# Peptides against a protein of PDB entry 5ZKO: the designs that were tried, part 13

Target 1, 44 residues: chain A of PDB entry 5ZKO
Amino acid sequence: SASNPRKFSEKIALQKQRQAEETAAFEEVMMDIGSTRLQAQKLR

## One batch from the design tools (peptide; made by RFdiffusion4, then SolubleMPNN)

Design b1_p10_6_s1 (from b1_p10_6 with P5L P6A)
Fold by OpenDDE base, seed 1:
Structure b1_p10_6_s1 (fold): chain B 44 residues (1-44), chain C 44 residues (1-44), chain A 10 residues (1-10)
Amino acid sequence: as target 1 above (44 residues)
Amino acid sequence: as target 1 above (44 residues)
Amino acid sequence: PPLPLAPPPP
């Protein structure tokens, strides 16, 4: 039963990493939307 | 230029979905840790 | 310039 705590800790760490990566990807998308809006204003 | 807003909206929606799925997966892991702790107490 | 196609979903 003692091997379970380590496996759980690894799973939690992996999930936290994935959440951080998805957050970064979301921020990148939002920056791209912002840049696109600025570019659209420059072309008008 | 009008097609870009829709593509961005779809990307935002997809990222929000992924964030929700990763949150649900994290909650499942935390529930499993809780259940394992309860089971370990029952076996003692 | 062609707007960068939003990167493929990871």
Scores: peptide ipSAE 0.177, ipTM 0.709, DockQ to the pose 0.037
Fold by OpenDDE base, seed 3:
Structure b1_p10_6_s1 (fold): chain B 44 residues (1-44), chain C 44 residues (1-44), chain A 10 residues (1-10)
Amino acid sequence: as target 1 above (44 residues)
Amino acid sequence: as target 1 above (44 residues)
Amino acid sequence: PPLPLAPPPP
């Protein structure tokens, strides 16, 4: 029954994609904080 | 303006929570695959 | 027995 392995691999791939998207969202937040900090430092 | 750091820390904490939840969901999928494989092996 | 349908991805 080879269909289950393919469905599981698809589910794993989707979960890895979500994990990558959450990592990218974290990096975006950190970049925004970094930019804000750099802007605040430039205004001093 | 100390309020921005607190809001940023909260946003980071929420993002880290999401990342942990996605990791747990991945581990659950892998455990289910492992259980299914073990069951299939036991039936063989 | 039918393999439990993997829960839908959240």
Scores: peptide ipSAE 0.169, ipTM 0.701, DockQ to the pose 0.035
Fold by OpenDDE base, seed 4:
Structure b1_p10_6_s1 (fold): chain B 44 residues (1-44), chain C 44 residues (1-44), chain A 10 residues (1-10)
Amino acid sequence: as target 1 above (44 residues)
Amino acid sequence: as target 1 above (44 residues)
Amino acid sequence: PPLPLAPPPP
């Protein structure tokens, strides 16, 4: 049935969105660590 | 406080796990599409 | 048989 290609494209798009969100969350974690490290260095 | 480095390492590890899980989920989606496409080609 | 549609995203 011709409806499968659209459902698959949507599924790929949703999965790509999730990967982008997890990448953004990783970058946020790394920024928080970087800022905390910089603050800790200033307290020394 | 010296406890922050361990908490950060754990946070990074959890985020890396999530990225790996999302990558695996993407690969599964692509495999399902590939197998469905191959089956559809066999029905023609 | 139709391939099982992958489970809905949580």
Scores: peptide ipSAE 0.161, ipTM 0.702, DockQ to the pose 0.035
Fold by OpenDDE base, seed 5:
Structure b1_p10_6_s1 (fold): chain B 44 residues (1-44), chain C 44 residues (1-44), chain A 10 residues (1-10)
Amino acid sequence: as target 1 above (44 residues)
Amino acid sequence: as target 1 above (44 residues)
Amino acid sequence: PPLPLAPPPP
C-alpha cells in the first residue's frame, strides 16, 4: 500500500498544473480583450 | 463591429466554465484521496 | 477590419 501516496501526490500535482494552465489561458483572453479595447479607442 | 463584444463575453463564459470544471476535478481527486485515507485508517 | 477574435485557449 506504500505506492498509493506517491500516486496521489502526482495526481494533485497534475491537477494543480491544469489549474495554472487554465488561469494562464484566462489571463491571455483578458489581455486580448484589453488590447482590442485599446485599439478600438485609438481608432476613434 | 458590434458582434465582437458578444464573442468576447462568450469566450470569458467558456473560460469560467473550464475553471469550474477543473475545480470540480480537483475536489473529486481530494475526495478520493480522503476516502482512501479513511479506508487505510479503518484497516489498521 | 474585423477585430481579432480572442486567441484559442492554450
Scores: peptide ipSAE 0.200, ipTM 0.712, DockQ to the pose 0.037

Design b1_p10_6_s2 (from b1_p10_6 with P1A P6A)
Fold by OpenDDE base, seed 3:
Structure b1_p10_6_s2 (fold): chain B 44 residues (1-44), chain C 44 residues (1-44), chain A 10 residues (1-10)
Amino acid sequence: as target 1 above (44 residues)
Amino acid sequence: as target 1 above (44 residues)
Amino acid sequence: APLPPAPPPP
């Protein structure tokens, strides 16, 4: 059935979205750590 | 407090685990598509 | 501290 390639493309698109969300969450964690480090350095 | 770097390392480790799980899920989707394509080609 | 929202993409 010709609908399989469309379902696969949708599944890939959803997975790429999740990967982008996890990357953004990682960047947020790294930025929070960086900000905390800069704050600690400024207080010394 | 010396415990902050440990909490940050734990948070980074958890995020790296999630990223690895999302990568594995993507590879599984691509393998399933590949297997379906090979099966369709064999029937043909 | 909550991070400010990411700037809109250019």
Scores: peptide ipSAE 0.116, ipTM 0.694, DockQ to the pose 0.062
Fold by OpenDDE base, seed 2:
Structure b1_p10_6_s2 (fold): chain B 44 residues (1-44), chain C 44 residues (1-44), chain A 10 residues (1-10)
Amino acid sequence: as target 1 above (44 residues)
Amino acid sequence: as target 1 above (44 residues)
Amino acid sequence: APLPPAPPPP
């Protein structure tokens, strides 16, 4: 499978993008949890 | 939304698992590219 | 209120 060097760079770029999207989704979950925790602390 | 602390731990665990899966998929792509490069070098 | 979008990772 002589995959063109261009196809390799595209695969790497796509995979790096997916990693960044999963990192962003993790940060969003942590912010949601943090917000909920802050709300719970404020209601005391 | 008083999401149970148990649900927060589950969300964090699931997100960490997804990050690990994307990391493993990245490593697999890099191994495939590395193997193809080694094959191309061997054919010269 | 939705938290502001996290700054992009460095």
Scores: peptide ipSAE 0.196, ipTM 0.719, DockQ to the pose 0.098
Fold by OpenDDE base, seed 5:
Structure b1_p10_6_s2 (fold): chain B 44 residues (1-44), chain C 44 residues (1-44), chain A 10 residues (1-10)
Amino acid sequence: as target 1 above (44 residues)
Amino acid sequence: as target 1 above (44 residues)
Amino acid sequence: APLPPAPPPP
């Protein structure tokens, strides 16, 4: 039943996309914290 | 305003948790594919 | 904050 490999490839691709989205969300959080820290230093 | 560092630490902790959950979900998908591959090899 | 290690490449 050769129909399984396509479904598995799609599952892997979807999971890789989720992982990339979570990485991007992490980078956004770190950028926001970094910018806030820079603003706090500038007000000192 | 010292209240910001706690909220940032909580955001980072939450994002690390999400990243760990996505990693676990990836490992589960790979295990399921691996088991299916092993089953397909056993049926040949 | 320490950057978490990049998720393993697919």
Scores: peptide ipSAE 0.209, ipTM 0.711, DockQ to the pose 0.130
Fold by OpenDDE base, seed 4:
Structure b1_p10_6_s2 (fold): chain B 44 residues (1-44), chain C 44 residues (1-44), chain A 10 residues (1-10)
Amino acid sequence: as target 1 above (44 residues)
Amino acid sequence: as target 1 above (44 residues)
Amino acid sequence: APLPPAPPPP
């Protein structure tokens, strides 16, 4: 059935979106840690 | 406070775990698609 | 904890 390739494409696209969201969340975590580290250095 | 580095390490570790889980989920999706494709080829 | 927003530039 020709509908299978389209369903697979949608499933792949959704999973790629999740990976991008987790990457963005990781970058945000690293930015928060970096900012906290800079503040801690300023208070010393 | 010396507890900040440990909290950051835990936050990074958790985020790395999420990225690994999303990668594994993507690999599972690709395997499912691959298996379905092989089955479809066997039925032709 | 999220950092407080930076104070506005003087």
Scores: peptide ipSAE 0.049, ipTM 0.671, DockQ to the pose 0.030

Design b1_p10_6_s3 (from b1_p10_6 with P6A)
Fold by OpenDDE base, seed 2:
Structure b1_p10_6_s3 (fold): chain B 44 residues (1-44), chain C 44 residues (1-44), chain A 10 residues (1-10)
Amino acid sequence: as target 1 above (44 residues)
Amino acid sequence: as target 1 above (44 residues)
Amino acid sequence: PPLPPAPPPP
């Protein structure tokens, strides 16, 4: 398939966005775990 | 929320899996672009 | 066209 250079660029951009969103979601999970751990330490 | 240590471990594992899947999908897109470029060079 | 930058390491 002679997929247009623009179509490749669009696919790459979309895939990079998804990768960044998954990284941000990972950081959010880690922050929630960190905050929960800090709360557990402060309640002692 | 005293979310169980097990629930945190499960969330981290799932998020790492998703990140790996998005990385693999990126590599597939890059391989398809590379193969298309090589095909275009061979057809000249 | 230049290849896009490599994905960030996990």
Scores: peptide ipSAE 0.181, ipTM 0.709, DockQ to the pose 0.045
Fold by OpenDDE base, seed 1:
Structure b1_p10_6_s3 (fold): chain B 44 residues (1-44), chain C 44 residues (1-44), chain A 10 residues (1-10)
Amino acid sequence: as target 1 above (44 residues)
Amino acid sequence: as target 1 above (44 residues)
Amino acid sequence: PPLPPAPPPP
């Protein structure tokens, strides 16, 4: 039990950072898929 | 460049899993904060 | 491939 409000704010901030990093990683995956699709179409 | 559609589906599936895990971790943090708030109120 | 559901809003 985090009895300290400062520890709560730190946990929330750290979790928001992780969610932002996972969102960025998702966008990168989708960009790579898009680029590969365009490249595959160019080679046909 | 993942030239293979199977590798794309795997990347997307893995990223969806990570997003779900980070969402669950966020919910756990929020539940811990809620529980701590309720406990602090009970001790007053 | 179908777009995964948007990340939950912050």
Scores: peptide ipSAE 0.167, ipTM 0.709, DockQ to the pose 0.097
Fold by OpenDDE base, seed 4:
Structure b1_p10_6_s3 (fold): chain B 44 residues (1-44), chain C 44 residues (1-44), chain A 10 residues (1-10)
Amino acid sequence: as target 1 above (44 residues)
Amino acid sequence: as target 1 above (44 residues)
Amino acid sequence: PPLPPAPPPP
């Protein structure tokens, strides 16, 4: 029911939070790979 | 260890999958809101 | 089902 505009705003806010968390997790993965690559280059 | 380029590629692929799933879930939320809005407009 | 937790960093 259109009677819950507040429920829709909460659902959107929760989904935006999940997208931000997955973006942060992706950046962490890329940083870990970057750090590992730099370490590997120092061992060569 | 840089010894697992395959493990890093798998980790990136998994994280990209999660981002795609969260994007699809966001689009579904927006579609549900859009459909509810159209139904509400038909009841007025 | 929820995805399993990521394995711990080595």
Scores: peptide ipSAE 0.081, ipTM 0.683, DockQ to the pose 0.032
Fold by OpenDDE base, seed 5:
Structure b1_p10_6_s3 (fold): chain B 44 residues (1-44), chain C 44 residues (1-44), chain A 10 residues (1-10)
Amino acid sequence: as target 1 above (44 residues)
Amino acid sequence: as target 1 above (44 residues)
Amino acid sequence: PPLPPAPPPP
């Protein structure tokens, strides 16, 4: 029902937030891998 | 520790899967909104 | 590993 445009906009906003959180979690994983690689290079 | 490259590749693969799932969920939201819009247009 | 393409910001 077109009667709740506010509900759709909220649903889209929440989904955008989830995608941003998953992107941040990915960047954290890549940072951890990068740090591990840097540590391994320092031990050589 | 560089000793678990398999664990890092698994972590990246899981994170890519989560991003794909969130993208699919977004597409589903947009489809639902599109369907609602189409229904509203048919009721006019 | 290649960075997954950032999901296009909706």
Scores: peptide ipSAE 0.171, ipTM 0.705, DockQ to the pose 0.110

Design b1_p10_6_s4 (from b1_p10_6, 3 letters changed)
Fold by OpenDDE base, seed 4:
Structure b1_p10_6_s4 (fold): chain B 44 residues (1-44), chain C 44 residues (1-44), chain A 10 residues (1-10)
Amino acid sequence: as target 1 above (44 residues)
Amino acid sequence: as target 1 above (44 residues)
Amino acid sequence: GPLPLAPPPP
């Protein structure tokens, strides 16, 4: 059925969104660690 | 505190795990689509 | 058999 291609496109789009969200979450973690490291260096 | 580096490493490891899981999920979606396409071609 | 359909999004 012609509905399959549309459902597949939606599925791919959803997975790409999840990957982007996890990448953003990782960048946030790294920024938090970087900021903490900078603060620790400021206290030394 | 020396506990910060360990907590950071655990946080990074968790995020890397999530990214790997989302990548695997995406590959599974693509495989499912590929299999469906192959089946559709077999029915023509 | 057909590959199992990906589970619905949570």
Scores: peptide ipSAE 0.156, ipTM 0.703, DockQ to the pose 0.037
Fold by OpenDDE base, seed 3:
Structure b1_p10_6_s4 (fold): chain B 44 residues (1-44), chain C 44 residues (1-44), chain A 10 residues (1-10)
Amino acid sequence: as target 1 above (44 residues)
Amino acid sequence: as target 1 above (44 residues)
Amino acid sequence: GPLPLAPPPP
């Protein structure tokens, strides 16, 4: 409702936070894969 | 690890699913805001 | 205009 802009902004902010956390988690997974790959290459 | 490509692919797939779900949730929030705005406009 | 209050979850 137009009467609670603060609540919508809070909802959007929360959703953007979740999006950022999921992106960070994805980057962590890819970093772990990359690190493992580099480690495997060094052992060859 | 290079020895478990299936596990990494599964991890990536799960993360992509979460990203899609968070995007859908954001779109739902924005749709609700848009619908409320349209409703408010109709009542004016 | 300001974003309206998200309706409470049902």
Scores: peptide ipSAE 0.116, ipTM 0.691, DockQ to the pose 0.032; fails the geometry check
Fold by OpenDDE base, seed 5:
Structure b1_p10_6_s4 (fold): chain B 44 residues (1-44), chain C 44 residues (1-44), chain A 10 residues (1-10)
Amino acid sequence: as target 1 above (44 residues)
Amino acid sequence: as target 1 above (44 residues)
Amino acid sequence: GPLPLAPPPP
């Protein structure tokens, strides 16, 4: 139904939010690994 | 601890999986919207 | 309307 453009927009927005949250979580993991690597290098 | 390379690899793999799942969910939403658009065009 | 593309993951 063309009568639900708002519902589709909301669905798209929700999925974009989830994608952004997963991206942020990935960046956090990479930062944690990066910091651990830096610490390991410092202890050499 | 450099002693956890396996744990980091697992964490990265998990985050990549989540990212792929969210991408698939997005594609499903877009397909649903696309099909609805096609149906609406057919009914014109 | 045009459907927005999801930005690629970084």
Scores: peptide ipSAE 0.201, ipTM 0.712, DockQ to the pose 0.106; fails the geometry check
Fold by OpenDDE base, seed 1:
Structure b1_p10_6_s4 (fold): chain B 44 residues (1-44), chain C 44 residues (1-44), chain A 10 residues (1-10)
Amino acid sequence: as target 1 above (44 residues)
Amino acid sequence: as target 1 above (44 residues)
Amino acid sequence: GPLPLAPPPP
């Protein structure tokens, strides 16, 4: 039972990392859209 | 160039879905920790 | 430049 706290802390840490990675991926997508929009306006 | 908006909207939608899934997974981990803590207290 | 292709689904 005492081994559970360490495993739980590891699960929380991994999940926090995944959430940060998904947030970074979302920000990258938004930057790509922003750059594409700016480029499309330049070509018009 | 006009096909880009649809592809971008799809990328955004997929990323929003992934963020929601990671949030749900985090909430599940927190519920598991909460339930384990309650069960451990009941067994003491 | 070409839009970076979405990384392939894992």
Scores: peptide ipSAE 0.146, ipTM 0.704, DockQ to the pose 0.037

Design b1_p10_7_s1 (from b1_p10_7, 6 letters changed)
Fold by OpenDDE base, seed 1:
Order: C-alpha cells, then structure tokens, then sequence
Structure b1_p10_7_s1 (fold): chain B 44 residues (1-44), chain C 44 residues (1-44), chain A 10 residues (1-10)
C-alpha cells in the first residue's frame, strides 16, 4: 500500500507523547523521593 | 513507612528502562518510514 | 517533521 505521510506523522506524534508521559512518570517518582526526604528531615 | 533507598533505586531503574523502550519504539517507527521511502524510490 | 513527511510522500 502507498505510504501515507499523515499516518506517519500520527505514529510519530504518538511515540513522542509516550516519551513525554514516561518522563512525567519519572519526575513523579523523583517528587515522591524528595517529599519523603523532606518529611524525614522535618521529623529530626 | 520508612522510605527504603533500595526500593527508590528500583523505581528509578524501572522508569529509566521504560524511557529507553519508548526511545527504541520511536526508532522503529523511523525505520519503518525510511524503509517505505527506500522501497518507493526503488520502484520509480 | 513536516519536511520529512513531505519527503516520504515524494
């Protein structure tokens, strides 16, 4: 079948979205770690 | 519960793995595009 | 990306 550039752009956009979501998830993990550390410091 | 650094490191490692997997998936999409273009060029 | 899309369409 003839390749459709619009479909290619859609595939690329989807993958870029997924990469951004995984980055956000990583930042959330780091936020959790930071919050836990902050709490521990306040309790000392 | 006391935060466990080993668990934190595990969470971080998992997220880094996911980011790498999404990058690989993006590269696969680009490979598909490139292959399609190459095929079209050969048929002309 | 738009340039790539156009190039692939050619």
Amino acid sequence: as target 1 above (44 residues)
Amino acid sequence: as target 1 above (44 residues)
Amino acid sequence: LSSLEKEVAE
Scores: peptide ipSAE 0.133, ipTM 0.708, DockQ to the pose 0.031; fails the geometry check
Fold by OpenDDE base, seed 5:
Structure b1_p10_7_s1 (fold): chain B 44 residues (1-44), chain C 44 residues (1-44), chain A 10 residues (1-10)
Amino acid sequence: as target 1 above (44 residues)
Amino acid sequence: as target 1 above (44 residues)
Amino acid sequence: LSSLEKEVAE
Protein backbone atom coordinates (compact mmCIF):
# COMPACT_ATOMS: atom_id res chain seq x y z
CA SER B 1 0.00 0.00 0.00
CA ALA B 2 1.08 3.56 -0.61
CA SER B 3 2.42 5.19 2.52
CA ASN B 4 1.68 8.61 1.09
CA PRO B 5 -0.35 10.70 3.52
CA ARG B 6 -2.50 11.99 0.71
CA LYS B 7 -3.38 8.49 -0.32
CA PHE B 8 -4.38 7.59 3.18
CA SER B 9 -6.45 10.72 3.42
CA GLU B 10 -8.15 9.81 0.20
CA LYS B 11 -8.87 6.30 1.42
CA ILE B 12 -10.33 7.61 4.62
CA ALA B 13 -12.49 10.12 2.82
CA LEU B 14 -13.77 7.50 0.44
CA GLN B 15 -14.64 5.13 3.25
CA LYS B 16 -16.45 7.83 5.14
CA GLN B 17 -18.42 8.63 2.04
CA ARG B 18 -19.41 5.01 1.67
CA GLN B 19 -20.50 4.83 5.26
CA ALA B 20 -22.64 7.89 4.81
CA GLU B 21 -24.22 6.47 1.69
CA GLU B 22 -25.04 3.22 3.41
CA THR B 23 -26.59 5.16 6.25
CA ALA B 24 -28.72 7.06 3.80
CA ALA B 25 -29.78 3.81 2.19
CA PHE B 26 -30.82 2.46 5.56
CA GLU B 27 -32.82 5.57 6.27
CA GLU B 28 -34.56 5.12 2.95
CA VAL B 29 -35.54 1.59 3.91
CA MET B 30 -36.96 2.83 7.17
CA MET B 31 -38.83 5.56 5.36
CA ASP B 32 -40.35 2.94 3.09
CA ILE B 33 -41.51 0.99 6.11
CA GLY B 34 -43.00 4.13 7.55
CA SER B 35 -44.81 4.86 4.34
CA THR B 36 -46.21 1.36 4.29
CA ARG B 37 -47.49 1.76 7.81
CA LEU B 38 -49.12 5.02 6.93
CA GLN B 39 -50.84 3.44 3.98
CA ALA B 40 -52.08 0.61 6.12
CA GLN B 41 -53.52 3.07 8.58
CA LYS B 42 -55.37 4.88 5.84
CA LEU B 43 -56.96 1.65 4.70
CA ARG B 44 -58.24 0.72 8.16
CA SER C 1 -41.94 -2.16 -2.84
CA ALA C 2 -43.02 -5.31 -1.06
CA SER C 3 -44.98 -4.62 2.10
CA ASN C 4 -44.08 -8.05 3.40
CA PRO C 5 -42.48 -7.81 6.83
CA ARG C 6 -39.96 -10.45 5.90
CA LYS C 7 -38.81 -8.39 2.98
CA PHE C 8 -38.42 -5.32 5.11
CA SER C 9 -36.62 -7.29 7.75
CA GLU C 10 -34.32 -8.68 5.13
CA LYS C 11 -33.60 -5.23 3.74
CA ILE C 12 -32.81 -3.93 7.19
CA ALA C 13 -30.53 -6.83 7.95
CA LEU C 14 -28.72 -6.43 4.67
CA GLN C 15 -28.17 -2.73 5.21
CA LYS C 16 -26.88 -3.31 8.69
CA GLN C 17 -24.48 -5.87 7.32
CA ARG C 18 -23.22 -3.40 4.75
CA GLN C 19 -22.71 -0.76 7.37
CA ALA C 20 -20.72 -3.17 9.46
CA GLU C 21 -18.59 -4.16 6.49
CA GLU C 22 -17.85 -0.56 5.64
CA THR C 23 -16.89 0.06 9.23
CA ALA C 24 -14.52 -2.86 9.08
CA ALA C 25 -13.02 -1.50 5.88
CA PHE C 26 -12.44 1.82 7.56
CA GLU C 27 -10.77 0.12 10.48
CA GLU C 28 -8.52 -1.67 8.03
CA VAL C 29 -7.45 1.64 6.54
CA MET C 30 -6.64 2.95 9.97
CA MET C 31 -4.73 -0.20 10.73
CA ASP C 32 -2.71 0.33 7.58
CA ILE C 33 -1.87 3.83 8.74
CA GLY C 34 -0.84 2.43 12.08
CA SER C 35 1.34 -0.15 10.42
CA THR C 36 3.00 2.53 8.35
CA ARG C 37 3.75 4.51 11.47
CA LEU C 38 5.19 1.51 13.16
CA GLN C 39 7.43 0.84 10.21
CA ALA C 40 8.59 4.42 10.20
CA GLN C 41 9.45 4.19 13.86
CA LYS C 42 11.48 1.07 13.29
CA LEU C 43 13.49 2.81 10.61
CA ARG C 44 14.33 5.78 12.79
CA LEU A 1 -7.80 13.91 10.27
CA SER A 2 -5.49 16.75 9.25
CA SER A 3 -3.13 15.98 12.09
CA LEU A 4 -3.21 12.35 11.16
CA GLU A 5 -2.37 13.19 7.57
CA LYS A 6 0.72 15.08 8.66
CA GLU A 7 1.81 12.37 11.05
CA VAL A 8 1.65 9.48 8.61
CA ALA A 9 5.10 8.85 7.25
CA GLU A 10 5.82 8.08 3.65
Scores: peptide ipSAE 0.136, ipTM 0.709, DockQ to the pose 0.032
Fold by OpenDDE base, seed 2:
Structure b1_p10_7_s1 (fold): chain B 44 residues (1-44), chain C 44 residues (1-44), chain A 10 residues (1-10)
Amino acid sequence: as target 1 above (44 residues)
Amino acid sequence: as target 1 above (44 residues)
Amino acid sequence: LSSLEKEVAE
């Protein structure tokens, strides 16, 4: 079931956590791109 | 193997969309807090 | 900020 925090502080904390997780996911994508570019450079 | 920048661009776009959605969700929480405060004020 | 510790209004 979806979390239903009754306190706003808990809602805010959960949303901030989600934002942080999405940021981390984006950074992972960027790291993958960076790694791919580095590999491509080595093959040239 | 050839770089697939098209696939990376798509991944980046999707992640940016997710970040925007989480931001919107946070803003919704804050709007709910604001609405709650207004209601509480009216009851006083 | 103490108001944030209140319950969500139904």
Scores: peptide ipSAE 0.132, ipTM 0.704, DockQ to the pose 0.036
Fold by OpenDDE base, seed 3:
Structure b1_p10_7_s1 (fold): chain B 44 residues (1-44), chain C 44 residues (1-44), chain A 10 residues (1-10)
Amino acid sequence: as target 1 above (44 residues)
Amino acid sequence: as target 1 above (44 residues)
Amino acid sequence: LSSLEKEVAE
């Protein structure tokens, strides 16, 4: 199944995809923080 | 507040933790591959 | 890398 890859290459690819997704999520958090800070500065 | 630095730090920490977990999962996959290869070689 | 295309020996 897609959730249980039998090939090592598929397992690796899946894990690399997950890492990329978590990186993207982190970047989104940082963007939110940055935007919030910038907004606060503009309003000060 | 939404701009609470503590909350932002917590969000960052959570995302970093997730990244670490995915890295560990990747390393586990690679260990499994290595072990499988070694086993196959020993049995040959 | 070609060896990675083999099935997991479970």
Scores: peptide ipSAE 0.134, ipTM 0.710, DockQ to the pose 0.034

Design b1_p10_7_s2 (from b1_p10_7, 5 letters changed)
Fold by OpenDDE base, seed 5:
Structure b1_p10_7_s2 (fold): chain B 44 residues (1-44), chain C 44 residues (1-44), chain A 10 residues (1-10)
Amino acid sequence: as target 1 above (44 residues)
Amino acid sequence: as target 1 above (44 residues)
Amino acid sequence: AASLAKEVAS
């Protein structure tokens, strides 16, 4: 069925982008926590 | 290292929640598109 | 730590 393929693909792409952005935000949080732990270990 | 385990776990949990919310939003988009396609097929 | 989440959400 051909009713709005461009609009549908656009919505899917936008949601996939948001998922990727939240993954990147999670990785940033983990890096920050990891760095903090490393700093604390270094200062002991 | 024990420096802020509760704060770190909270940040991780919040980011995991956001990832789950974006997954749910993606599923909603796919259901909407699927329903639209089914409706279009039914009306042909 | 709260600053990172705010920056990403902005």
Scores: peptide ipSAE 0.180, ipTM 0.678, DockQ to the pose 0.052
Fold by OpenDDE base, seed 4:
Structure b1_p10_7_s2 (fold): chain B 44 residues (1-44), chain C 44 residues (1-44), chain A 10 residues (1-10)
Amino acid sequence: as target 1 above (44 residues)
Amino acid sequence: as target 1 above (44 residues)
Amino acid sequence: AASLAKEVAS
């Protein structure tokens, strides 16, 4: 019974992509918060 | 104008949770692959 | 911030 290494690699690749997307989303959130803080400082 | 540090902390916490969930999902995928490989070895 | 949250959740 041939193991499906290609299917395994695809599952791993998809999950790694999801992890990278969540990291990018986190960085975007932090950038938005940073920008908001900077704007708040300018308004003081 | 009160900055909303509580809302910022909540956004960060939610995104950190998503990152952790994706890590757990990746580990589950790897465990499933590992189990499949072990089963395949037993069937040889 | 709310707009960004919607984008991230999508």
Scores: peptide ipSAE 0.181, ipTM 0.673, DockQ to the pose 0.050
Fold by OpenDDE base, seed 1:
Structure b1_p10_7_s2 (fold): chain B 44 residues (1-44), chain C 44 residues (1-44), chain A 10 residues (1-10)
Amino acid sequence: as target 1 above (44 residues)
Amino acid sequence: as target 1 above (44 residues)
Amino acid sequence: AASLAKEVAS
């Protein structure tokens, strides 16, 4: 019986992509917070 | 000048939650693949 | 900082 390895690899690849996108989104949030803190400090 | 630390902490917390959800989704995919492989082996 | 979380979730 075949186990559909191509479909399994596709599911894994898609989920790894989603994890990478969420990591990138987290890094963007951290950059935005860092920039906001720096800007707030300048305006004091 | 206040820098809104509560709003920053909220953004970080929400993004950490999203990362955890994607990790859980990945683990579910791996469980499904594992169970499918085991079931396919039994049906041979 | 727009809702980055909503943009990624789409």
Scores: peptide ipSAE 0.196, ipTM 0.682, DockQ to the pose 0.058
Fold by OpenDDE base, seed 3:
Structure b1_p10_7_s2 (fold): chain B 44 residues (1-44), chain C 44 residues (1-44), chain A 10 residues (1-10)
Amino acid sequence: as target 1 above (44 residues)
Amino acid sequence: as target 1 above (44 residues)
Amino acid sequence: AASLAKEVAS
């Protein structure tokens, strides 16, 4: 549809950006856990 | 691993919750766009 | 490790 396509696309893009940021944050958490586990193994 | 399993599981759970919230927000945006389009069609 | 969630939510 041609009703406010710019505003709708902006809302979608911003929300997709937020989803991507949350995915990146999840990956960071998993990396931290993985690194902690690896460190603990090296110290054993 | 048995190293801080409670704390790790909590971090993962919280991050998964945030991802789900962002997905819900995306669905809300799409519903609003759909409703707006339907309304515009009814007014034509 | 607890400080990560606050930075992303901003």
Scores: peptide ipSAE 0.190, ipTM 0.681, DockQ to the pose 0.056

